# Ledger of designs, part 79: peptides against a protein of PDB entry 6B9H

Target 1, 151 residues: chain A of PDB entry 6B9H
Amino acid sequence: AELCESLLTWIQTFNVDAPCQTVEDLTNGVVMAQVLQKIDPAYFDENWLNRIKTEVGDNWRLKISNLKKILKGILDYNHEILGQQINDFTLPDVNLIGEHSDAAELGRMLQLILGCAVNCEQKQEYIQAIMMMEESVQHVVMTAIQELMSK

## One batch from the design tools (peptide; made by RFdiffusion4, then SolubleMPNN)

Design b2_p21_6_s2 (from b2_p21_6, 7 letters changed)
Fold by OpenDDE base, seed 4:
Structure b2_p21_6_s2 (fold): chain B 151 residues (1-151), chain A 21 residues (1-21)
Amino acid sequence: as target 1 above (151 residues)
Amino acid sequence: MEEEEEKREETKKFFQELLSK
């Protein structure tokens, strides 16, 4: 999926500790959790991050558990901090991500994280960073943001 | 090539406007 691949490239710019080279690398939620912590460490603090299980391997049940926590965190962040600036009418299916590594659903999850980044306190820096990425990636990111903020 | 340029400009304008908010 183009959305997933572009946002994977974007996620890689965060240089998190967890491996983040493939779609599969993201399915356990660890990378996503670390990215969210970078976006807003006051909200996604160590206490929150510690709820995400590491070293889950290929256990899809554990992946799904992590992904559910992450999705909840994103939604709560949107409501509590961002003032519901993200249109979340189409939520990612974390079961498909965890069990099947569904790239389309993963793309939607990463899209929500993108929404956090471009609306957070450091949004200017994240937007500027996106503007330095490959143009094809920028275009996909643009459309993803537009979808998030559409009425 | 022209289409690509238009796409680039559209994208650039989008993020510039986003930065201005």
Scores: peptide ipSAE 0.656, ipTM 0.922, DockQ to the pose 0.962
Fold by OpenDDE base, seed 5:
Structure b2_p21_6_s2 (fold): chain B 151 residues (1-151), chain A 21 residues (1-21)
Amino acid sequence: as target 1 above (151 residues)
Amino acid sequence: MEEEEEKREETKKFFQELLSK
């Protein structure tokens, strides 16, 4: 999926510790959790991160468990910190991500994380970083942000 | 090619406006 591919490229700019080269690398949620911690380490602190299991392997049930926690974290962050600025009417299906590595649904999850980045305290830095990415990626990211911010 | 340039300009403008908010 174009959305997932572009947002994977964006995610890679965070240089997290976990492998993040492929869609499959993201399905266990570890990369996403580490990215969220970078976005707002006060909210997504070590205690929060420690709830995400790192030794997941190919166990899709564990993946789904992690993804559910991450999705909840994103939604709570949106409500408690961002003031419900992200449109979450269409939520990603974490079951499809964990069990089937569904790129489209993964893209939606990454889109929510994008929403966190462009609305957080350091949003200016994240937006500027996006503006330095490849133009084709920027366009997809723009569309993704527009969808999130639309009502 | 012209469409590509218009898309680039639109995208640039979008993020510039986003930065201003």
Scores: peptide ipSAE 0.658, ipTM 0.923, DockQ to the pose 0.976
Fold by OpenDDE base, seed 2:
Structure b2_p21_6_s2 (fold): chain B 151 residues (1-151), chain A 21 residues (1-21)
Amino acid sequence: as target 1 above (151 residues)
Amino acid sequence: MEEEEEKREETKKFFQELLSK
C-alpha cells in the first residue's frame, strides 16, 4: 500500500536498532515500539518497552500480542498526553498485521504513530524532518496527517 | 509540470502552517 510504503520510509528515518527495511520487519512491533520510545521516552519508557517481546521470529501469535500492546500504548498516549488529537475511529487490525503482514493495516498503525510524532513535544522537529523527505513521501504523509486531524 | 508544482506548493504550505501551531 502507498501509505505503508511512505510511512515505512518515514519510520526508517528514526534509525532504530531493530531491522526496519521491509514491511515484514515491522510486523512484530519491535520497530514501532522503539520509534514510540524516541517520540516520547518519558511515556514510552524502558519499562513500557520491556513489555514488548523482541524474540518473536515468525510467531504470529506473539506478533499480535506485541501489536496489541503497542496499539493500546498509542491510544493511551493520544488520550492521556495528546488530548485526543488523533482520529482513532478506524483502528488497524493487528491480527491481519501479525498473521498476514497486511500492508494496508500496517499503514494505519504507522499512521497512528505519525500522529504521535506530529503532536508530541518535539513535533516541530519531526515536522521539519518530514519536510526534508522526498516530495512524494511528503504528500502522502500530509494526507495521512489530514485524515488523523479530521474529526 | 504545473500539476506537480501545485502539489509541491500545497504540501509545503500545509507543513508550514502545521509548524506555526
Scores: peptide ipSAE 0.657, ipTM 0.922, DockQ to the pose 0.966
Fold by OpenDDE base, seed 3:
Structure b2_p21_6_s2 (fold): chain B 151 residues (1-151), chain A 21 residues (1-21)
Amino acid sequence: as target 1 above (151 residues)
Amino acid sequence: MEEEEEKREETKKFFQELLSK
């Protein structure tokens, strides 16, 4: 999906330790967790990150478990820190991500992370970084943000 | 092309406005 591919490119700008070159690389949630820690290390601290299993291999059940924790973290962060600026009525199906590497649902998950970045304390820096990306990617990101903030 | 430029300006304007908030 176009959304997933564009946001994968965006995720790669964080330069996390975990492999993040393909859609499959993101399905275990490890990259997402590391990105969230960069976005707000006070909230997504080491204790939170340690709850995400790093050695899941192809075990889709473990992937789903990680993804559920990450989704909960995002939603809690939105409620507790961001003041519910993100529209969470349409949640990603983490089962489809973990079991089938569904790109559309993965895109929705990454979209939620995008919402965290553009609303966090360092949102100015993340927005400026997005403005340095390819224009086609910027356009997709813009659309994704608009969807999140529409009520 | 004109359409491409219009999209570019729209996107630029969007993020500039977002930065102002």
Scores: peptide ipSAE 0.656, ipTM 0.923, DockQ to the pose 0.950

Design b2_p21_6_s3 (from b2_p21_6, 9 letters changed)
Fold by OpenDDE base, seed 1:
Order: sequence, then structure tokens, then C-alpha cells
Structure b2_p21_6_s3 (fold): chain B 151 residues (1-151), chain A 21 residues (1-21)
Amino acid sequence: as target 1 above (151 residues)
Amino acid sequence: SSMEEERRKQTREFFEQLLAQ
């Protein structure tokens, strides 16, 4: 999906420790957890990050478990810190992500993370970074943000 | 080309406005 592809490119700009080159690399939630920690390390602290299992491999059950924790973290962050500035009307299906590497659903997950980035304390830096990306990526990101705000 | 330029303009203006919030 175009959304997933563009947001994967965006995620790669965070330069996290975990591999993040493919859709499959993101399905275990480890990259997403590390990105969230960069977005707000005070909220997504080491205690939170340590609840995300590493060395998941191809175990889809462990992937789904991680993804559920990630999603909960995002939603809690939105409610507790961001003041519900992002919309969770359509939640990603983490089962499809974990078991089937569904790119469309992964895109929705990354979209929620995008919502965190453009509303966090360092939102200005993240927005400016987005403006430095390829125009086609920027356009998709814009659409994704608009969707979060319009639901 | 004109449509492409307009799209680029809209995208830029969107993020500029977002920065202003």
C-alpha cells in the first residue's frame, strides 16, 4: 500500500537500532516501539519498552502480542498526553499485521505513530523533517495526517 | 505539470500551516 510504503520511508528516518528496511521488519513491533521512545522518551520509557519482546523471529503470536501493546501505548499516549488530538476511529488490525504482514493495516498503525509525532513536544522538528522528504512521500503523509484529523 | 506544481504547493502550505499551530 502507498500509505505503508511512504510511512515506512518516514520511519526509516528515525534510524532506530532494529532492522526497518521492509514491511516484514516492522511486523514484530520492535521498530515501532523504538520510534515511539524517540518521540517521547519520558512516556515511552525503558520500563515501557522492556515490555516489548525482542527476538520474536517469525512467531506471529509474539508479534501480535507486541503489536497489541504498541497500539495500547499509542492510544493511552493520545488520551493522556496529546489530549486526543489524533483519532482512533479506525484501529489497525494487529492480527493481520502479525500473522500476514498486511501492509494496509501496518500503514494504519504507522499512521497512528505519525499522529504522535506531529502532536508531541518535538512536533516542530518532526514536521520540518517531513518537509525535507521526497515530495511524493510528503503528499502521502499530508493525506494521512488529514485523515487522522477528519475522522 | 501545472497540476503537479499545484499539488506541491498545497503540500507545502499544509505543513507550513501545521507548523504555525
Scores: peptide ipSAE 0.700, ipTM 0.946, DockQ to the pose 0.873
Fold by OpenDDE base, seed 5:
Structure b2_p21_6_s3 (fold): chain B 151 residues (1-151), chain A 21 residues (1-21)
Amino acid sequence: as target 1 above (151 residues)
Amino acid sequence: SSMEEERRKQTREFFEQLLAQ
């Protein structure tokens, strides 16, 4: 999926500790949790991150559990901190991500994280970083942001 | 191509406007 591939490239710019080279690397939620902590470490603090299980392996039930926590965190962040700037009517199916490594649904999850980045306190820095990426990636990111901001 | 140039222009303008918000 074009959305997932472009946003995976974007996620890689965060240089998190967890492996983040493939779609499969993202399905356990650990990378996403670490990215969210970088976006807003005051909100996604160490106590929050500690609720995400790191030793998941291929256990899709544990993946789904992590992904549900992350999705809730994103939605709560949107409501409590961002003032509901993003559209939460089209939510990713975390079951498909965890159980089937569904790239399209993973793309939607990463899209929500993108929404956090472009609306957070450091949004200007994240936007500027996006503008330094490959043009084709920027175009996909643009369309993803436009979809998120539409009501 | 003209189409590619227009796409690049639109993308740049979008993020410039986003920065201004």
Scores: peptide ipSAE 0.699, ipTM 0.946, DockQ to the pose 0.971
Fold by OpenDDE base, seed 2:
Structure b2_p21_6_s3 (fold): chain B 151 residues (1-151), chain A 21 residues (1-21)
Amino acid sequence: as target 1 above (151 residues)
Amino acid sequence: SSMEEERRKQTREFFEQLLAQ
């Protein structure tokens, strides 16, 4: 999916420790968790990160478990820190992500993370970083942000 | 093209406005 590919490119700019080259790399949630920690390390602290299982391999059940925790974290962050500035009415299906590496649903989850980045305390830096990406990626990211904030 | 230029302009202006918030 175009959204997923663009946001994967965006995610790669975070330079996290976990592999993040493919859609499959993101399906266990480890990259996403590390990205969230970079976005707000006070909220997504080490205690939170330690709840995300590493060394998941291809175990889709463990992937889904991680993804559920991450989604909850994102939603809680939106509510508790961001003041519900992003739309979470259409949530990603983490089962499809974990079991089938569904790119569309993964894109939706990355979109929520994007919402965290562009609304967090360091939003200026993240927005400026986005403005340095390829124009085509910027356009997709713009659309994704608009969708989050339009409702 | 004009369409491409307008698209780039709109994208740039969007993020500039977002920064201004």
Scores: peptide ipSAE 0.696, ipTM 0.945, DockQ to the pose 0.875
Fold by OpenDDE base, seed 3:
Structure b2_p21_6_s3 (fold): chain B 151 residues (1-151), chain A 21 residues (1-21)
Amino acid sequence: as target 1 above (151 residues)
Amino acid sequence: SSMEEERRKQTREFFEQLLAQ
């Protein structure tokens, strides 16, 4: 999916420790958790990050467990910190991500993380970083943000 | 093309406006 591929490119700009080259690399949630910690380390602190299992291998049940925790974290962050600025009526299906590496649903998950970045305290830096990416990627990101902000 | 130029313009203006918020 175009959304997933563009946001994967965006995720790679965070330079996290976990492998993040492919869609499959993101399905265990470890990259996403590390990205969230970079976005707001006070909220997504080390204690929160430690709840995400890093050694899941191909166990799709463990992947789903991680993804559920991450999704909850994002939603809680939206409510508690961002002030309900992200439209969460259509949430990603973490089961499809964990079991089938569904790119469309993964794109939705990354879209939620994008929402965190462009609304957090350091949103200016993240927006400026996006503006340095290829225009085609910027356009997809723009569309994704517009969808999140629409009511 | 003109369409490509317009697309680039719209994208740039979007993020500039977002920064202004």
Scores: peptide ipSAE 0.699, ipTM 0.946, DockQ to the pose 0.878

Design b2_p21_6_s4 (from b2_p21_6, 10 letters changed)
Fold by OpenDDE base, seed 5:
Structure b2_p21_6_s4 (fold): chain B 151 residues (1-151), chain A 21 residues (1-21)
Amino acid sequence: as target 1 above (151 residues)
Amino acid sequence: SLEEKLKKEETRAFFEELLSQ
């Protein structure tokens, strides 16, 4: 999916420790958790990150468990810190991500993370970084942000 | 193309507006 591929490219700019080259690399949630920690390390602190299982392999049950925790973290962050700046009526199906590596649903998850980045304390830096990306990627990111902020 | 130029301008304008918020 175009959304997933563009947001994967965006995720790669964070330069996290976990492998993040493919859609499959993101299905266990480890990359996403590390990205969220970079976005707001005070909220997504080390204690929060330690709740995410790193030795997952191909265990889709563990993937789903991680993804559920991450999704909850994002939603709580949106409510407690961002003040509901993004929509959450179209939540990603983490079961499809964990069990089937569904790119469309993964795209939705990454879209929520994008919402965190462009509304967090360091939003200016993240927006400026997006503006340095390839135009085609920027356009997809723009559309994704518009969808999140449309109420 | 003209379409590509317009698309690029729309994208730039969007993020510049977002930065102003």
Scores: peptide ipSAE 0.678, ipTM 0.938, DockQ to the pose 0.869
Fold by OpenDDE base, seed 4:
Structure b2_p21_6_s4 (fold): chain B 151 residues (1-151), chain A 21 residues (1-21)
Amino acid sequence: as target 1 above (151 residues)
Amino acid sequence: SLEEKLKKEETRAFFEELLSQ
């Protein structure tokens, strides 16, 4: 999916420790958790990150468990820190991500993370970084942001 | 193309506006 591909490229700019080259690399949630910690390390602190299992292999049950925790974290962050600025009318299906590596649903998950980045304390820096990316990626990111902020 | 240039401008304008908020 175009959304997933563009946001994967965006995720790669965070240069996290976990492998993040493919859609499959993201399905266990470890990359996403590390990205969230970079976005707001005070909220997504070590205690939070330690709840994410790092060695899940191909175990889709463990993937789903991680993804559920991450989704909850994002939603709680939106409510508690961002003031509910992100529209959650269409939440990602973490079961499809964990079991089938569904790119469309993964894209929606990454979109929520994008919402965190462009609304967090360091939002200006993240926006400026996006503006340095390939134009086609920027356009997809723009559309994704518009969808999140429109209510 | 013209369409590509317009699309690029639209995107730039969006993020410039977003930065101003």
Scores: peptide ipSAE 0.680, ipTM 0.939, DockQ to the pose 0.961
Fold by OpenDDE base, seed 3:
Formats: structure tokens, sequence, C-alpha cells
Structure b2_p21_6_s4 (fold): chain B 151 residues (1-151), chain A 21 residues (1-21)
């Protein structure tokens, strides 16, 4: 999906330790968890990150478990820190991500992470970084942000 | 093209506005 591909490119700019070259690389949630820690290390601290299983392999049940924790973390962060800036009426289906590597649903998950980045304490730096990306990617990111902020 | 230029300007303007908030 266009959204997923653009946001995968965006995710790669974080230079996390976990492999993040393909959609499949993101399905276990490890990359996403590490990105969230970079966005707000005080909230997504080491204790939080340690709850995400790293040695998952192809076990889709463990992937789903990780993804559920990450989704909960994002939603809690939105409520507790960001002040409900993200519209979460349409949540990603983590079952489809974990079991089938569904790119559309993964895109929705990455979109929520984007919402965290552009609303966090360091939002200005993340926005400026986005403005340095390819224009086609910037346009997709813009649309994704607009969707998150819409009522 | 003109359309492409307009799209680029729209995107730039969006993020400039976002930075001002």
Amino acid sequence: as target 1 above (151 residues)
Amino acid sequence: SLEEKLKKEETRAFFEELLSQ
C-alpha cells in the first residue's frame, strides 16, 4: 500500500537497531517499539520496551501479542501525554498484521506512530526531518497527518 | 508540470503551517 510504503521509508530514518527494510520486518512490532522509544524515551522507557518480545520468528501469535502491546502504548500515550490529538476511531487490525503481514493495516499502525512524532515534545524536529524527504513521501505523510487530525 | 508544482507548494505550505503551531 502507498501509505505503508511511504511510512516504511519514514520509519527507516530513525535508524533503529532492528531490521526495518521490508513490510515483513515490521510485523513483529520490534521496530515500531524502538521507534516509539526514540520519539519519547521518558514514556516508552526501557521497562516498556522490555515487554516486547524480540525473538519472535514466524510465530504470528507472538507477533500479535507484541502488536497489541504497542497499540495500547500508542493509545495510552495519546490520552496521557498528547491530550487526545489523534483520532483513533479506526484502529489497525493487529491480527491481520501479525498473521498475514497486511500492508494496509500496517500502514494504519505506522500512521498512529506518525501521530505521536508530530505531536511529541520534539515534534518540530520530526516535522523538519519529514520536509527533507522525497516530495512524494511528504505528500503521503501530509495526507496521513490530516486524516489523524480530522474530526 | 503546473499540477506538480502546485502539489509541492501545497505540501510545503502544510508543513510550514504545522511548524507554526
Scores: peptide ipSAE 0.677, ipTM 0.938, DockQ to the pose 0.903
Fold by OpenDDE base, seed 2:
Structure b2_p21_6_s4 (fold): chain B 151 residues (1-151), chain A 21 residues (1-21)
Amino acid sequence: as target 1 above (151 residues)
Amino acid sequence: SLEEKLKKEETRAFFEELLSQ
C-alpha cells in the first residue's frame, strides 16, 4: 500500500536497532516500539519497551501480542500526553498485521505513530525531518496527517 | 509540470502551517 510504503520510508529515518527494511520486518512491533521510545523516551521508557518481546521469529501469536501492547501504548499516549489530538476512529487490525503482514493495516498503525511524532514535544524536529524527505513521500505523509487530524 | 509545482507548493504550505502551531 502507498501509505505503508511511504511511512516505512519515514520509519527508516529513525535508524532504530531492529531491522526495518520490509513490511515483514515491522510486523513483530519491535521497530515500532523502538521508534516510539525515540519519540518520547519518558513515556515509552525501558520498562514499557521491555514488555515488547524480541526474537519472536515468525510466531504470529507473539507478533499480535506485541502489536496489541503497542497499539494500547499509542492510544494511551494520545489520551494521556497528546490530549486526544489524533483520530482513532479506525484502529488498525493487529491480527491482520501479525498473521498476514497486511500492509494496509500496518499503514494504519504507522499512521498512528506518525500522529505521535507530529504532536509530541519534539514535533518541530520531526516535521522538519519530514520536509527533507522526497516530495512524493511528503505528500503521502501530509495526507496521512490530515486524515488523523480531521474531526 | 504545473501540477507537480502545485502539489509541491501545497505540501510545503501544509508543513509550514503545521510548524507554526
Scores: peptide ipSAE 0.677, ipTM 0.938, DockQ to the pose 0.953

Design b2_p21_7_s1 (from b2_p21_7, 10 letters changed)
Fold by OpenDDE base, seed 2:
Structure b2_p21_7_s1 (fold): chain B 151 residues (1-151), chain A 21 residues (1-21)
Amino acid sequence: as target 1 above (151 residues)
Amino acid sequence: SADEEKRRQTQAFFQELLAQS
């Protein structure tokens, strides 16, 4: 899953507190929630973050619960703050992420987060940061953004 | 080369994206 691999690398640049080295590390949603808070702490505030369970372990039901909340948050953010600038036609299957650590579906989730970053108030900083990444990653990120912005 | 063109296109894309910021 090239998309997931590149976006995992991108996610790692946020230097969140939760472990974020592997696909499995992201399946409980904690890293994603922390990244979203960095992107827009006014919207993804502490009250929102507190709804995400941090002690999940291998409980795939809890993972799915977290992922559903995160996906809803992303979609609401897109509608309420970003003005629906990104395409949400094909949503990630959070069940496959939580239960099977599906990298392809995780990539789709991270792609939505990418959409938040490149459209948020600090989008200039995030775009500039992407431009400093490895060329292979930049290309995948570009493709991912283009897909999100396409009608 | 194809790789060089790919790189140029990617750089141009993000520059344009920045310009729209």
Scores: peptide ipSAE 0.684, ipTM 0.941, DockQ to the pose 0.931
Fold by OpenDDE base, seed 5:
Order: sequence, then C-alpha cells, then structure tokens
Structure b2_p21_7_s1 (fold): chain B 151 residues (1-151), chain A 21 residues (1-21)
Amino acid sequence: as target 1 above (151 residues)
Amino acid sequence: SADEEKRRQTQAFFQELLAQS
C-alpha cells in the first residue's frame, strides 16, 4: 500500500536500532516502540519499552501481543497527553499485521504514530523534517495527517 | 501544471500546520 510505503520511509528517518528496511521488519512492533520512545521518552519510557518482547522471530502470536501493547500506548498517549486530537474511530487490525504482515493495516498503525509525532512537544521539528522529504512522500503524509485530524 | 499545483498545496498545508504548532 502507498500509505505503508511512504510511512515506512518516514519511519526510517528516526534511525532506530532495530532493523526497519521492510514491512516485515515492522510487524513485531520493536521498531514502532523505539520510534515512540524517540517521540516522547518521558511517556514511552524505558519501563514501557521493556514490556515489548524482543527476539520474537516469526512468532505471530508474540507479534500480535507486542502490537496490542503499542496500540494501547498510542491511544493512551492520545488521550492523556495529546488531548484526543487524532481520530481513532478506525483502528488498525493488529491481528492482520502480526499474522499476515498486512501492509494496509500496518500503514494505519504507522499513521497513528505519525499523529503522535505531529502533535507532540517536538511537533515543529517533526513537521519540518517531513517538509524535507521527497515530494511524493510529503503528499501521502499530508493526506494521512488530514485523515487523522478530521473527525 | 497539475504537479506543480499539487506541490504548492502540500507545502502550504505544512506551513499552516507549523503555524498552528
């Protein structure tokens, strides 16, 4: 999916420790958790990150478990810190991500993380970074943000 | 062109988003 491809490119700009070159690399949630910690390390602190299982391999059950924790973290962050500025009416299906590496649902998950970045304390920095990306990617990111912030 | 207009609209969007940040 175009959304997933563009947001994968965006995720790669964070330069996290975990491999993040392919859709499959993101399905265990480790990259996403590390990105969230960069976005707000006070909220997504080391104790939170330690709840995410590493060395998951191909165990889709463990992937789903991680993804559920991450999704909950995002939603809690939106409610407690961001003031419910993102639309969570349509949530990603983490089962499809973990078991089938569904790119469309993964894109929706990354879209929620995008919402965190453009509404966090360092929102200006992340917005400016997006503006330096390839134009085609910027356009997809724009539409993704518009969808998030429109109720 | 259509592509140029698309680019301008995208840049305008993020400028407005920055103004609201």
Scores: peptide ipSAE 0.684, ipTM 0.941, DockQ to the pose 0.901
Fold by OpenDDE base, seed 3:
Structure b2_p21_7_s1 (fold): chain B 151 residues (1-151), chain A 21 residues (1-21)
Amino acid sequence: as target 1 above (151 residues)
Amino acid sequence: SADEEKRRQTQAFFQELLAQS
């Protein structure tokens, strides 16, 4: 999916420790957790990050477990820190991400992380970083932000 | 062109977003 590929490119700009070259690399949630820690290390602190299992291999059950924790973290962050209400009925299906590497649902997950970045304390820096990306990626990111704002 | 207009709209969007930050 175009959304997933563009946001994967965006995720790569964070330069996290975990491999993040492919869609499959993101399905265990480790990259996403490390990105969230960079976005707000005070909220997504080391104790939170340590709840994410890093050695899951191909175990889709463990992937789903991680993804559920990450999704909860995002929702809690939006509610507690950003003061934003997210419609739970439009949330990504983490089962499809963990078991089938569903790119569309993964794109929705990354879109939620994008929402955190462009609304966090360092929002200006993240927006400026997006403006330095390729034009095609910028357009997809714009559309993704607009979709979040309309909800 | 359509591509030029798309680029202008995208840049305007993020400039406005920065102005609101």
Scores: peptide ipSAE 0.682, ipTM 0.941, DockQ to the pose 0.861
Fold by OpenDDE base, seed 4:
Structure b2_p21_7_s1 (fold): chain B 151 residues (1-151), chain A 21 residues (1-21)
Amino acid sequence: as target 1 above (151 residues)
Amino acid sequence: SADEEKRRQTQAFFQELLAQS
């Protein structure tokens, strides 16, 4: 999916410790958790990160467990910190991500993380970083942001 | 061209987003 491809490229700019080169690399949630910690380490602190299991392998049940925690964290962050700036009427299906590596649903998950970045305290820095990416990626990111903030 | 317009719109969007931040 175009959304997933572009947002994967965006995720890679965070230079997290976990492998983040493929869709499959993201299905266990570890990369996403590390990205969220970079976005707001005060909220997504070490205690929060420690709830995400790092040795998941191909266990889709563990992947889903991690993804559910991450999704909850994102939603809580949106409500508690961002002031509900993100529309969450269309949530990603974490079961499809964990069990089937569904790129479309993963893209939607990454879209929520994008929402965190462009609304957080360091939003200006993240927006400026996006503006330095390839034009095709920027366009997809734009549409993703528009969808999140639409009323 | 269509590509040029797309680029313009995208840049305008993020400039506006920065202005709001």
Scores: peptide ipSAE 0.686, ipTM 0.942, DockQ to the pose 0.910

Design b2_p21_7_s2 (from b2_p21_7, 6 letters changed)
Fold by OpenDDE base, seed 2:
Structure b2_p21_7_s2 (fold): chain B 151 residues (1-151), chain A 21 residues (1-21)
Amino acid sequence: as target 1 above (151 residues)
Amino acid sequence: SEEEKRREETREFFRKLLEEA
């Protein structure tokens, strides 16, 4: 999906430790967890990160378990820190991500992470970074943000 | 062109978003 591909490109700018070159690389949630920690290390601290299993392999059950924790973290962050600035009406199906590497649903998950970035304390820096990306990516990111911010 | 219009729209969006940040 276009959303997923653009946001994958965006995720790669974080230069996390975990491999993040493909959609499959993101399905275990490890990259996403590391990105969230970069976004707000005080909230997504080491204790939180340690709840995410890193040696998952192709075990889709473990992937789903991680993804559920990550989704919960994102939603809690939105409610507790961001003040519900993100429209979470349509949540990603983590089962489809974990078991089938569903790009569309993964895109929705990454979209939520995008929402965290553009609303966090360092939002200015993340927005500026996005503005340095290719226009095609920026456009997709724009539409994703607009969707998140819609009432 | 439509392409130019889209680029300008995107640029303006993030400009405003940055101003509000």
Scores: peptide ipSAE 0.692, ipTM 0.946, DockQ to the pose 0.928
Fold by OpenDDE base, seed 5:
Structure b2_p21_7_s2 (fold): chain B 151 residues (1-151), chain A 21 residues (1-21)
Amino acid sequence: as target 1 above (151 residues)
Amino acid sequence: SEEEKRREETREFFRKLLEEA
């Protein structure tokens, strides 16, 4: 999916410790959790990150468990810190991500993380970083942000 | 061209987004 591929490229700019080269690399949630910690380490602190299982392998049940925690974290962050500035009417299906590596649903999850980045305290820096990316990626990111911010 | 329009739209979007940040 175009959304997933573009946002994967965006996620790669964070240079997290976990492998993040493929869609499959993101399905266990570890990369996403590390990205969220970079976005707001005070909220997504080490205690929060430690709740995400890192040795998941191909266990889709563990993947789903991680993804559920991450989704909850994003939603709580949106409510508690961002003041519900992003639209979460269409939530990603973490079951499809964990069990089937569904790129479309993964794209939706990454879109929520994008919402965190462009609304967090360091939003200026993340927006500037996006502006340095390839134009084709920027265009997809723009549409994703527009969907998040529209009510 | 449509590509030029898209590029301009995208550039302007993030410019405005950054100004609002």
Scores: peptide ipSAE 0.693, ipTM 0.947, DockQ to the pose 0.959
Fold by OpenDDE base, seed 3:
Structure b2_p21_7_s2 (fold): chain B 151 residues (1-151), chain A 21 residues (1-21)
Amino acid sequence: as target 1 above (151 residues)
Amino acid sequence: SEEEKRREETREFFRKLLEEA
C-alpha cells in the first residue's frame, strides 16, 4: 500500500536501533515502540518499552501481543497527552498485521504514530523533518494527517 | 501544471501546519 510504503520511509528517518528496512521488519512492533519512545520519552519511557518483546521471530502471537500494547499506548497517549486530537474511528487490525503482514493495516498503525509526532511537544521539529522528504512522500503524509485531524 | 499545483498544495499544507504548531 502507498500509505504503508510512504510511512515506512518516514519511520526510517528516526534511525532507531531495530531493523526497519521492510514492511516485515515493522510487524513485530519493536521499531514502532522505539519510534514512539523518541517522540515522547517521558511517556513512552524505558519501563513502557521493556513491555515490548524484542525476540519474537516469526511468532505471530507474540507480534500481535506487542502490537496490541503499542496500539493501547498510542490511544492512551492521544487521550492523556494529546487531548484526543487523533480520529480513532478506524483502528488498525493488529491481528492482520501480526499474522499476515497486512500492509494496509500496518499503514493505519503507522498513521497513528504519525499523529503522535505531529501533535507532540516537538511537533515543529517533526513537521520540518517531513518537509525535507520527497514531495511524493510528503503528499501521502499530508493526506494521512488530514484523515487523522478530520472529525 | 497539475503536478505543480499538487506540490504547492502540499508545501502550503505543511507551512500552515507549522505555523499552528
Scores: peptide ipSAE 0.692, ipTM 0.946, DockQ to the pose 0.950
Fold by OpenDDE base, seed 1:
Structure b2_p21_7_s2 (fold): chain B 151 residues (1-151), chain A 21 residues (1-21)
Amino acid sequence: as target 1 above (151 residues)
Amino acid sequence: SEEEKRREETREFFRKLLEEA
């Protein structure tokens, strides 16, 4: 999916410790959790991160468990910190991500993380970083942000 | 061209987004 591929490229700019080269690499949620910690380390602190299991392998049940925790974290962050500035009525299906590596649903998950980045305390820096990416990626990111901000 | 229009649209979007940040 175009959304997933562009947002994967965006996620790679965070330079997290976990492997993040393929869609499959993101399905266990570890990369996403590390990215969220970079976005807001005060909220997504070490205690929060420690609830995400590492060394998941190909265990889809553990993947789904991690993804559910991450999704909850994003939604709680949106409510408690961001003041519900992003849409959450269309939630990603974490079962499809964990069990089938569904790129479309993964794209929706990454889109929610994008919403966190462009609304967090360091939003200016993240927006500027996006503006330095390839134009084709910027265009997809723009449409993703527009969808999130539309009410 | 349509490509130029798309690039300008994207550039303008992020310009405005940055101004509001």
Scores: peptide ipSAE 0.691, ipTM 0.946, DockQ to the pose 0.960

